# Ledger of designs, part 64: peptides against a protein of PDB entry 3PUK

Target 1, 227 residues: chain A of PDB entry 3PUK
Amino acid sequence: ERGLKSVVWRKIKTAVFDDCRKEGEWKIMLLDEFTTKLLSSCCKMTDLLEEGITVIENIYKNREPVRQMKALYFISPTPKSVDCFLRDFGSKSEKKYKAAYIYFTDFCPDSLFNKIKASCSKSIRRCKEINISFIPQESQVYTLDVPDAFYYCYSPDPSNASRKEVVMEAMAEQIVTVCATLDENPGVRYKSKPLDNASKLAQLVEKKLEDYYKIDEKGLIKGKTQS

## One batch from the design tools (peptide; aimed at target 1 F107 C120 I124)

Design b2_p28_3 (made by RFdiffusion4)
Pose (drawn by RFdiffusion4):
Parts: C-alpha cells; structure tokens; sequence
Structure b2_p28_3 (pose): chain A 227 residues (1-227), chain P 28 residues (1-28)
C-alpha cells in the first residue's frame, strides 16, 4: 500500500531501525512528545520488537540506567529533548546506557548540536537527521507540529509579530520534510489571495527545499520532480 | 505548554551536514 503512513513507516524502518539494527541484539528506544505521536501514527508498538526495539521509554521522565543495553534516541531537535539526552551522557556522573544512537526528526541547530558535540563521550555511535517533521494523520492527510500557528498568523500587528516569522519558517522547513519523505521536489505556487501569506510562505519553502536538496545525502532526488 | 521547535538557518545546512558527517566518522 502507498498510504501516507505507509510511506513514513518505510522511511523510519530503513533510515532509523535498520540503520542501527544489529541482528542478534535488541535496544531501548527513547521518544519525546513528537516522536511518540509520530510512531503511534504509523504503527503499533508490537511491530517495534521485530525492528530491534525491546523497550520504549519517555526521554523526558527520569529512567533507570541499563548499562548493558544500547539506546536508540529518536527525538526532535528540541532544547528539552536534547537536554534530556545530555543527562544520560557526559555531564555529569554519567552514563546510563552502553551506547547512544541519535536520530533527529529534523535538522539540528548548531546551538543544540554543540551542547552534545562536547559532552559527546565515545558512546554516541551515531547522529543522523532523517527529516520527518509531520504526522501521517490519514493515508492522504498530514499535519505539522507548529504550536499556536493559527494565532500567530492572523493576530494583529503588535509586539508578537517577531514570532510570526518563527512560525512561518517552522511551517516552511516542516513542509519541506513532507516533500523529502515523499521523495518529491515540487514546483511552488501560492494562491495570491486573502492577506497574501501563501506568497511569503511559498517563497520560504521554495528557498529552503533548494538548499535542502543541495545536501540531501540520500541522493535519490535533485532538481524539480513531476509534482 | 508546547513550544515551536527551533530551526537551523538553511544557508548553514551544507556546513552542518559536513560537520555532522565528520562527527560520525570520529565516532567510528
């Protein structure tokens, strides 16, 4: 099947689980708020065992160290989600697991990355970005994770316009991961209609997905596709 | 309350990808 959640599942399995899957052994997977909703969206937790995951746990709440099991961190590039990882490895009195495998849902800010590039420890065996920043609500419908996006798009023009841009970029880069997961590099068009916001956004997506496919690293897509 | 996830500037993505690749090589 080619359901939107089937496509995403095919990505997670190959880009995450298979990428650190050691045939004979199992791992503990750690999730933040987003990745929890993402995984619960495209599979049952039962399917995880077959993928090398014996236990899933919340990265937020404190956990008991299992120094003989390797950890699979499947998290977003969020200060909270990352600060929690740094609690397990490096500073201080660490560690908590035998090894660390980090998979960011989206591009990791240099600011956050540096905070883990230091307290690295031989543990972090891998750090990849898979670019999946959306929820496959239905086989043909997707939703983003841009909190309070509606308000910061139609609010007046007061002090909280600086956040409108923050929301506008968050939507743009997050939409780009939808195209990348679908292995599409589509042409961009907007409606040029009420308030003309789709124009500002259409430009951000156009610019960001040009920069994106200048790096992909999957090498499957470059230049505009038939979409 | 949830917060918007911070983003890396797209002009820096290529540099970040290279640094990340090197970081992973160091970890091998």
Amino acid sequence: as target 1 above (227 residues)
Amino acid sequence: SSEVTPLLDSEKWEEHAEELKEFNEERE

Design b2_p28_3_s1 (made by RFdiffusion4, then SolubleMPNN; from b2_p28_3, 10 letters changed)
Fold by OpenDDE base, seed 4:
Structure b2_p28_3_s1 (fold): chain B 227 residues (1-227), chain A 28 residues (1-28)
Amino acid sequence: as target 1 above (227 residues)
Amino acid sequence: KREIRPLLDPEKWEERKKELKEFNEELK
């Protein structure tokens, strides 16, 4: 769990903060529901301060303009979040910040992306899509707190097959734990490899997610929250 | 049983990356 959280943070740091960081510059960071949970799970406010974030704001809430500061939008590519962003920059009179750096947590649908381009391109300084979905990948295999994960997962020795499954089970458990912590039920994706490790891990994760999110507190079946 | 899907179409990602590259260049 700690390993995966660290990986998530490192990815965000590299993909988002390092990408837009300017020496001596402070930004306001706008988060949505998902990214709020995400950051809360893998970092502290002090960490964000070190990355040049002065304050965190909820994108869904009405906010006072801070027109002298640039805003870092770290949001999911959903209609709701995008609409909130557009409201912040839709018109000259409505511009709440000096400029926007937009980082999506996943692939932004064409419809939303086009809407952004058409509406407020002049206010945008950077637009980037990152992939922080809970996708089983090789990097996770190496960074999760599972001893000898690499050895067993990539062992050509058939005798290690059983141990490989155990290792993958442990990895899957850690992934699901993070998902549970975030209260997110992501759609599981994978990149097929010759050894089929990613696929196998994805299957395990999916199974565990299904079990965990079968029923909510009210007895309702939870659907996928991510694509 | 929920669907386990492959990663987003690599071609789509590459297309978007190209688009974003061009877009970001315009933003500079």
Scores: peptide ipSAE 0.387, ipTM 0.816, DockQ to the pose 0.155
OpenDDE base, seeds 1, 2, 3, 5: peptide ipSAE 0.381, 0.353, 0.381, 0.354; ipTM 0.811, 0.793, 0.819, 0.785; seeds 1, 2, 5 fail the geometry check

Design b2_p28_3_s2 (made by RFdiffusion4, then SolubleMPNN; from b2_p28_3, 13 letters changed)
Fold by OpenDDE base, seed 4:
Structure b2_p28_3_s2 (fold): chain B 227 residues (1-227), chain A 28 residues (1-28)
Amino acid sequence: as target 1 above (227 residues)
Amino acid sequence: RREIRPLLPPEKYAEFVKELKEFNEELK
């Protein structure tokens, strides 16, 4: 039992693998940088085999077509990952795979979603968002996927103030997704530093948690839980 | 338990799997 790792795996299994599973069917899975790390953190290759994955490929790399196989894209909703997908299916005559199942780790912007629909809709069997934007490391420890977060949050350069704010918002959002995944509404604890970054982040998280549970699918406001 | 063989070039697949395994071990 690995706590958060098990929870994340269970969510991926139900939201992704079970969703697109067909008896006797095998798929090629395409991963990006984030989802590679994510799956690596919470499962083994044998687990993926059990879920009907024949091979795993990096979406960013050049790949040989396997036109007889359907592809499972488990990717981040980024322009880079989406562009790679579009290269695979953008041309009707040059599709790399038989069909595509797309599962985004987070909300996909409408611009990207529309771009996909406009060019590849006929090739897509599924396109869903599963809201997993964090990487579990230990039982109750996770890593946020925010590039250069440490640098900007702790930069003494005032010119990075705007970027710092963006980073903190992104971090807060990801922490909320962790809570949603765990179905918990934890009290936020932080260690304050001279820059007061931890306090600011904690405030953002608390605010976003309140908003999330206020408008959650069940319409329930959970009490604070220990995390 | 099913046996499965890679359908893609072994070199590319092996590299990717290696990366996954290495990262998984690092997180343990």
Scores: peptide ipSAE 0.026, ipTM 0.386, DockQ to the pose 0.019
OpenDDE base, seeds 1, 2, 3, 5: peptide ipSAE 0.016, 0.016, 0.026, 0.022; ipTM 0.345, 0.254, 0.460, 0.382; seed 3 fails the geometry check

Design b2_p28_3_s3 (made by RFdiffusion4, then SolubleMPNN; from b2_p28_3, 15 letters changed)
Fold by OpenDDE base, seed 5:
Structure b2_p28_3_s3 (fold): chain B 227 residues (1-227), chain A 28 residues (1-28)
Amino acid sequence: as target 1 above (227 residues)
Amino acid sequence: RREIRPLQDPSKYAEFVKELKEFNESLK
């Protein structure tokens, strides 16, 4: 299958599971709201078992310590998720797990990263950013994780204009991560309804795509592809 | 052509949560 779901799964398998794989070792995986939705969209529980995950836990919930097992944190780089991680490892005497592997779905702000480094660096075996901030729905459909995006984008209230812009920026960033994941530089197309939201979003995406591919690791400018 | 949707469909999440609950329960 060449659908978006399979591409996302292959990305996660390579970037996360293969990276921290150790023969004969089982890990507990901690998920937040976004990564739960992400994995649910592209894999089954049996797939996770095959990757050495014995238990999946919600990072937001209070959990009993399993001090003999290492934990795999697959989480978004948000203050809420980071704070939950810090609670698990903040006390030397009350660490929840033996050690941590952290994989962020996107770039972790320096402020949050420094906070982790200052408090829990000795407990961390891996800390990587894998750049997957979207949810595949179908072969050619993906959903953006931007809270209240619909409300702000289609709000007729002028007082929401500033927030609308912030939402559009977040959406554009996530679209770029999709393109990066698929290794595509699409020609952006849109269909406008009564509002100019689609046009504005398209412009933001194009700008961000140009910036991304202009300064990519290979220093290559890719031609536009179909999307 | 790929379709972009800002609204999430909760159906898949609900199924996965159910599966997780059942799995975790089986471990107890």
Scores: peptide ipSAE 0.026, ipTM 0.478, DockQ to the pose 0.025
OpenDDE base, seeds 1, 2, 3, 4: peptide ipSAE 0.024, 0.025, 0.017, 0.024; ipTM 0.382, 0.457, 0.385, 0.452; seed 4 fails the geometry check

Design b2_p28_3_s4 (made by RFdiffusion4, then SolubleMPNN; from b2_p28_3, 14 letters changed)
Fold by OpenDDE base, seed 4:
Structure b2_p28_3_s4 (fold): chain B 227 residues (1-227), chain A 28 residues (1-28)
Amino acid sequence: as target 1 above (227 residues)
Amino acid sequence: RKEIRPLQKPEEWEKFKKELKEFNEELK
């Protein structure tokens, strides 16, 4: 379990904290529902302090302005989270923070990105999409950090079949890692044709989830948390 | 307006942890 959490933390540290780190600068970090669960499950407050985060705030809540501090938004690319961000920076008079660093957990749709750009581009120091192991409930889109996944999964060369399996297993493992980290046992659903990559991946995920959640740390059978 | 600064005192940390915990629980 510690290993799983460590992987998630390492990814966040590298992709988010290291990217926006500035010596002597402290930031307020804004989290949404998913990123709160994700981050809180894989780090301690002391870890956040070491990364230059002085406080974490819920992006969904009304917050008092702290205009002297920059804000780090680690959020999912959802309309809800983006709208909350826009409320923070939508106008000069409404700016809650000095500037914003935005790190989306996955691909941000152009519509949302353009909306942000049009409204508060001057306030944004960073706006990046990170490829973190992530399965948002709302969007049903996840990203995985598996090198050459696309190439091997879609290679027409039969010689890559073994590698394809390895890649799929790694992908499945990452999905399970996220689930384990968040302590969620989801039902696995997929839209695919028989025997395609999606089907194979789904099967691997299902198997791994079953194995992982069959018996919890207390020796209890853990049921699915999601249908 | 609440001013936020780096947490330096143990009491501040405890408060912050509590707030975060409450936040997490609220999201469950």
Scores: peptide ipSAE 0.028, ipTM 0.516, DockQ to the pose 0.020
OpenDDE base, seeds 1, 2, 3, 5: peptide ipSAE 0.014, 0.015, 0.012, 0.027; ipTM 0.351, 0.332, 0.349, 0.518; seeds 1, 2 fail the geometry check

Design b2_p28_4 (made by RFdiffusion4)
Pose (drawn by RFdiffusion4):
Structure b2_p28_4 (pose): chain A 227 residues (1-227), chain P 28 residues (1-28)
Amino acid sequence: as target 1 above (227 residues)
Amino acid sequence: EEHLEELEKLHEELEEFNEEAEEREEEE
């Protein structure tokens, strides 16, 4: 099947689970708020065992160290989600697991990355960005994770316009992971209608997905596709 | 352009970081 959640599942399995799957052994997977909703969206937790995951746990709440099991961090590039990882490895009195495999849902800010590039420890065996920043709500419908996006788009023009841009970029780079997951590099068009916001956004997506496919690394897509 | 350079730098740093991690695992 080619359901939107089937496509995403095929990505997570190959880009995450298979990428650190060691046939004979199992791992503990750690999730933040987003990745929880993402995984619960495209599979049952039963399917995870077959993928090398014996236990899933919340990265937020404190956990008991299992120094003989390797950890699979499947998290978003969020300050909270990352600060929690640094609690397990490096500073201080660490560690909590035998090894660390980090998989970011989206591009990791240099600011956050530096905070883990230091307290690295030989543990962090891998750090990849897979670029899936959306929810496959239905086989043909997707939703983003841009909190309070509606308000910061139609609010007046007061002090909280600086956040509008933050929301506008968050939508743009998050939409881009939708195209990348679908292995599409589509042309961009907007409606040029009420308030003309789709124009500003259409430009951001156009610019960001040009920069994106200048790096992919999957090498499957470059230049505009038939979409 | 600035955004592209930032992404390229980030990509390179990640590549180097992963290579160093592989080397460390081989040593063990």

Design b2_p28_4_s1 (made by RFdiffusion4, then SolubleMPNN; from b2_p28_4, 12 letters changed)
Fold by OpenDDE base, seed 2:
Structure b2_p28_4_s1 (fold): chain B 227 residues (1-227), chain A 28 residues (1-28)
Amino acid sequence: as target 1 above (227 residues)
Amino acid sequence: DKSLEELKKRKEELKKLNEEAKKIEEEE
């Protein structure tokens, strides 16, 4: 078994399924594009059944209401996914499910978070950010879910400078989530690149690592380690 | 870039939200 996949599954099991587990209760789980890939990479349908998930639904698709069941939303904090959630619970008369447990794969922007609170707070039973924004490939290999990251990071077009910064922030955040998942606080190492992107990214990672461990709910502050 | 202050703020917001949610759940 591949180590990283096991670690990711353990994290999801603990942070999501164990967190919302209720004896005798089945839930419908809603996934988006990223979390579909994530779960597919580290578990089987039988595993989800064991965790009390009766069916998996795509959040982007039209779904029939099941008002007697609670829903588990495991989604990325994107406008698209959040909008779909809001449609499910935005009106009292048109609620698709009894209540919602929401687990974001990353930090939810204030704009989206505030919209959720304003419109759906009474329907929420859990809302957490679990910080898993990568896809495990092998024991030591993962992919980052940052659209067009390569294009923007290496673009010579000055008009892409602002977007490049956003992409680097997203990459740095995802690297931190990997470290957090693996319970590591590495000393950042990088190789020089023509555009010196590695240096900038390294600085962002170091800063974010520091912030994460300083306010970590586990109360653990780790020193830098070799990785 | 998210500041430490922003992260702390979010932590408190989530705490409040989840506390309220738990109260509702207990009443079900």
Scores: peptide ipSAE 0.617, ipTM 0.930, DockQ to the pose 0.686
OpenDDE base, seeds 1, 3, 4, 5: peptide ipSAE 0.614, 0.611, 0.616, 0.614; ipTM 0.931, 0.929, 0.931, 0.930

Design b2_p28_4_s2 (made by RFdiffusion4, then SolubleMPNN; from b2_p28_4, 11 letters changed)
Fold by OpenDDE base, seed 4:
Structure b2_p28_4_s2 (fold): chain B 227 residues (1-227), chain A 28 residues (1-28)
Amino acid sequence: as target 1 above (227 residues)
Amino acid sequence: SKSLEELKKRKKELEELNKEAEKIEEEE
C-alpha cells in the first residue's frame, strides 16, 4: 500500500496541479504557513517543477509583481491568507499576477468567500476547496493542524469549555478530510476517557463523515471501510 | 459544523464561479 505521503501528494496532484495545468505554462505558487508544511511533507521542489511551478512564494510576504504570469494559490481559508490574496488582486491597476487559480485546503467561510467573489472574481480562473487540512508525518500517521488542541482537549479547567468545543470541531473536520483524501469511510473507534473527549470527538467525526459522503461529488454514498 | 444545505449551496456557488472563470479564460 502507498504511504500516506504519497496518497496526499496524489490527491494534490489530481485536485490542484492537474486541474489547472496548461501545456507550456508556468505558474508562481503562493503558499501559506500550513500549505508550506503540507507540501514540504509530501513532495520535493523537483516535483513542483514537473507540475509547472517555477517559483514558490510565501503569501504573507511582500512580493514583487510578476504580471505576465498566472499564480496558483494553495492556501488555507483563513482571514490572513485570504486578505493577502485580496491584496494581490484587489486593485485592477495593481494586480500582482496575471490571474489566479485558488485552491483552499478546506471549506472557505462565507464571509471570506463572498469577499473574494465581490472583489476578485474577474481575476480568478479556478476556485476549489480540496479538503486537505492535515500533514502526513509517516506512512500511516498524520498530524492535525489544530492550534492548542492538546491543551484544550485535556484541560480540566471549565473555563476552557468553549474553546474545547471549537477545537474538537476543528479536529473532527480535519479527520474527515483525511478520510476523504484516502477515499475511506471508516468505522470510528475510540476508547472512553475520563473527560469523555474521545467519545465526543468520535460522535462529531461520525456525523461529519455522514454529511460529507451524502453530498460527495461522485454522488455516491460509500459504505464503511476498514481503517 | 456545516450543514448539508450549506455544502450544497457552496457547491453551486463554486460551479457558477468556475463557469464564469472558464468563459474568461476562453476569451484570453
Scores: peptide ipSAE 0.617, ipTM 0.934, DockQ to the pose 0.672
OpenDDE base, seeds 1, 2, 3, 5: peptide ipSAE 0.612, 0.613, 0.609, 0.614; ipTM 0.933, 0.933, 0.932, 0.933

Design b2_p28_4_s3 (made by RFdiffusion4, then SolubleMPNN; from b2_p28_4, 12 letters changed)
Fold by OpenDDE base, seed 1:
Structure b2_p28_4_s3 (fold): chain B 227 residues (1-227), chain A 28 residues (1-28)
Amino acid sequence: as target 1 above (227 residues)
Amino acid sequence: SESLEKRKKMKEELKELNEEAKKIEEEE
């Protein structure tokens, strides 16, 4: 089926698994909270086995070293996930795995990237941004992972204005990753609401889409696709 | 514009890191 799940799986397969696959080699895959949900939404354990993954581990949990195996980190570019990675490779004497392949679900902040580069560069074999920051559900349905979105977006308290902006920014970024995954540059439509949240979000999405396609991997400027 | 320039720079840094990483992998 041409559903969103299949598109997402295909992207992960090509961008992650095919990128680091070596014949006869098995890897340990490390997931965080978001990527656990993401993979569970679009694949089965048998699919991962076929891609050369022997075991899946939670990056936040204490894990025993498996020094003879390479690790595939499919994680969000958050301080928490990056810190866990750094603990795995930060000490030369205490490396948990042989080497690391890192695939971020979104753009990695400069600060986090610099920390990785400074401390773990020799352990890295791949470091890429995949830009999948949404969870596919039904054929054309996806879920955004933005904590407290409801509370902040509908808060009448002016003190929450800054937090509201952060939430909307995060939502806009995730919507852009959907568009990028589907290779679409849609014209955004919205219905006005009393708090004008839809309008503001639409504007953010439009701006971010423009920015994304200006510097996309292919260097292509795509025109707006009619809805 | 500044955001775009930062992202372009990051893309270049990622490219460099991956190129170096590939060299290490080939030597192993």
Scores: peptide ipSAE 0.602, ipTM 0.928, DockQ to the pose 0.777
OpenDDE base, seeds 2, 3, 4, 5: peptide ipSAE 0.602, 0.593, 0.594, 0.591; ipTM 0.928, 0.925, 0.924, 0.925; seeds 2, 3 fail the geometry check

Design b2_p28_4_s4 (made by RFdiffusion4, then SolubleMPNN; from b2_p28_4, 10 letters changed)
Fold by OpenDDE base, seed 4:
Structure b2_p28_4_s4 (fold): chain B 227 residues (1-227), chain A 28 residues (1-28)
Amino acid sequence: as target 1 above (227 residues)
Amino acid sequence: SKSLEERLKRKKELEELNEEAEKREEEE
């Protein structure tokens, strides 16, 4: 089996770089905190150069306009990252770049997506949701990017119940992105815990996997596999 | 958790957005 890092890179290459590739064209790539970690985990700068990326910029930083170049935004669908994008293209008179290719790492909430459409649609050359919201560590190991996941999932405080649910949903979503990246529909296995967190998470994963494959480009729900 | 319906809706919205973008590129 191929290492998870190579699989993730292949996914990004296919879904992002190949999707917006134009012969002889260089792009500026904008990354946020998550995608910086993601790319750092699975590729080198030389790899990005080969994909037509001239420079990498942090979306959160102030940047000089390069109006003759198109920008590739590979970002998480967060208010912070989206707001930075909107600042780059929200003003018709002061666009940072010639145009934007936007690739979200996950489903973009309607509130954010609608803001983009309303203010920046004319600047967008491509908009996709790639569904890679995890960091590969080893061949079969990944890190979930869910802040305070442990705290909320195992908190005995009932007041955290709502937040716990949100965290578990986020975890489940990220696990599904791993499966999607690997093109696997695994049978979920778990061991029961006193708080039944593992069972709940497993159920969420199964539900989300089902939903994912229902909408898959192949239009096929895959049977359960072993991963 | 996003529903299947929401995802289908988004898929259509993205298709429309990208089609419009492609038309603009062709006009350039």
Scores: peptide ipSAE 0.623, ipTM 0.927, DockQ to the pose 0.677
OpenDDE base, seeds 1, 2, 3, 5: peptide ipSAE 0.621, 0.621, 0.621, 0.619; ipTM 0.926, 0.926, 0.927, 0.926; seeds 2, 3 fail the geometry check

Design b2_p28_5 (made by RFdiffusion4)
Pose (drawn by RFdiffusion4):
Structure b2_p28_5 (pose): chain A 227 residues (1-227), chain P 28 residues (1-28)
Amino acid sequence: as target 1 above (227 residues)
Amino acid sequence: SPSAHDLTEEEVEEEFEELEERNREYFS
C-alpha cells in the first residue's frame, strides 16, 4: 500500500530502526511528545519489537539507568527534548545507557547541537537527521506541529508579529520534510488571494527546499520533480 | 538486511563536522 502512513513507516524503518539494528540484540527507544504521536500514527507498538525495540520510554520523565542496553533516541530538535538527553550523557555523574543513537526528526540547530557536541562522550555512536516533521493523520492527509499557528497568522499587527515569522518558517521547513519524505521536489505556487500570505510562505518553501536538496545526502532527488 | 556497526571515535568526529557544516549551509 501507498498510504501516507505507509510511506512514513517505510522511512522510519529504513532511516532509523534498520540504521542501528544489530541483528542479535535489542534496544530501548526514547520519545518526546512529537515522536510519540508520529509513531502511534503509523504503527502499533507491537511492530516495534520486530524492529529491535524491546522497550519504549518517555525521554521527559526520569528513568532508571540500564547500563547494559543501548539507547535509541528518536526525538525532535527541541531544547526540552535535547536537555533531557544531556541528562543521560555527560554532565553530570552520568551515564545511563551503554551507547546513544540520536535521530532528529528535523534539522538540528547549531545552538542545540553544540550543547551535545561537547558533553558528547564516546557513547553517542550516531546522530542523524531524517527530516520527518509531520503527522500522517490519514493515508492522504497530513498535519504539522506548529503550535498556535492559526492565531499568529491572523492576529492584528501588534507586538506579536515577530512570532508570526517564527511560525511562518516553522511551517515552511516542516512542509519541506513532507516533500522530502515523499521524495518529491515540487514546483511552488500560491493562490494570490485573501491577505496574500500563501505568497510569503510559497517563497519560504521554495527557498528552503532548494537549500534542502543541496544537501539531502539520500541522493535520491535533486531538481524539480513531476509534482 | 545486514547488521549495523558502531562508529569509531574518529568516525563520530567526522560525522559531527559534516552535520555542523550541513546545518550551517541550510540555515544560511

Design b2_p28_5_s1 (made by RFdiffusion4, then SolubleMPNN; from b2_p28_5, 11 letters changed)
Fold by OpenDDE base, seed 3:
Structure b2_p28_5_s1 (fold): chain B 227 residues (1-227), chain A 28 residues (1-28)
Amino acid sequence: as target 1 above (227 residues)
Amino acid sequence: MESSEDLSEEEVEEEFEKLLKKRKEYFS
């Protein structure tokens, strides 16, 4: 029993692979640092082969063109990953692949989207956001992709206070994406400590969960579920 | 609905605009 890992894999399978799958077609898949960790946590290479992936490549590395094959980009909506994509398709003469299917793990900022549209729109066959910004570790355990989270949350330096708020906001947002992936709206529970980080984070999560489920695709309010 | 069909440029833009709007409403 893989629990959360199975749920995450099922989400990726339906949102990414089933969405772009064509009978008899193989694709090259491009991953960044986060999605490499994500897929490594919830699937095997044999699973990817079954989904029509012939080979996986690191988007940050220099790669030889395979112009007859379409590419599946499963990447974070970061300037670094987007810039690597743009290098693959930004020039007609420098196109590395036949076409691109792009799946972002989170919301792509309008500035980055517009940059892609302006440079590579003719090469894109699909572009979606799937809202997976966490990595499953155990059946009911996950980690958040928030750099330096522990450093800022537990920093005694008052100069880091503003950054601590940004980190907590990012953590809360990622927790909401976990709940959305699991189709759960859990009751938030915490124990207060001297730094009261748990209380602050819990308040942010509760607020974001309320807002998320209030304004879902169907405009329905979902009740609290078991966590 | 998920589809294996390729999207047009306009459809891609529409999808992102919907997501942008939703995010703005969420953080308002």
Scores: peptide ipSAE 0.073, ipTM 0.624, DockQ to the pose 0.446
OpenDDE base, seeds 1, 2, 4, 5: peptide ipSAE 0.028, 0.027, 0.032, 0.035; ipTM 0.581, 0.573, 0.586, 0.580; seeds 2, 5 fail the geometry check

Design b2_p28_5_s2 (made by RFdiffusion4, then SolubleMPNN; from b2_p28_5, 13 letters changed)
Fold by OpenDDE base, seed 2:
Structure b2_p28_5_s2 (fold): chain B 227 residues (1-227), chain A 28 residues (1-28)
Amino acid sequence: as target 1 above (227 residues)
Amino acid sequence: MPSSKDLSEEELKEEFEKLLKKRKEYFK
């Protein structure tokens, strides 16, 4: 299978599981709402077992400590998910696991990053940002994880302007992560009517694509591809 | 495939700084 799902799985396997792999070691994996959906869309539980994951837990739930095991956090860089992580390691009495490997699905704001560094650094063995903030549905179909995106983008209420901007930024970032995952730098196509949302989003995507490929892991500038 | 090495506190600090630098460059 060469569809988007397989590509996404390959990305996660390389960026997350291979990165923290230790022979003979099992980990507990903590997921949030998005990463639960993401993994469910592109892998099976058996696949995760093969990657050394013994148990999957929801980060938002109150969990019993397993202090002898290390934890793999594959989570979104949101205050909610980060706060849950911090509760797991913020105090000696609340420490639930032996240590943590953290992989964010996207850019983690400096404020959250610094908060983690300040409070839990001794418990962290790895912390990385990966670029995978979309859910594959079909071979060439994906959905964005941006809450209320449709509502804010098409809201006639001017009070939502700030939220609209945030949503569009998030959407643009996620689209770029899809392109990055597929190793493509496509020309952006959009419909300009009836609203300027598509044009604005396209500009954001183009800018972010350019920035991404200029500063990719290989330090290579890639040309535009047809899509 | 490079096996993951657990990072010391010092190594983590360096990794954080490196990551922060990269991120700042990305958003310029």
Scores: peptide ipSAE 0.030, ipTM 0.543, DockQ to the pose 0.583
OpenDDE base, seeds 1, 3, 4, 5: peptide ipSAE 0.024, 0.027, 0.026, 0.025; ipTM 0.535, 0.466, 0.576, 0.515; seeds 4, 5 fail the geometry check

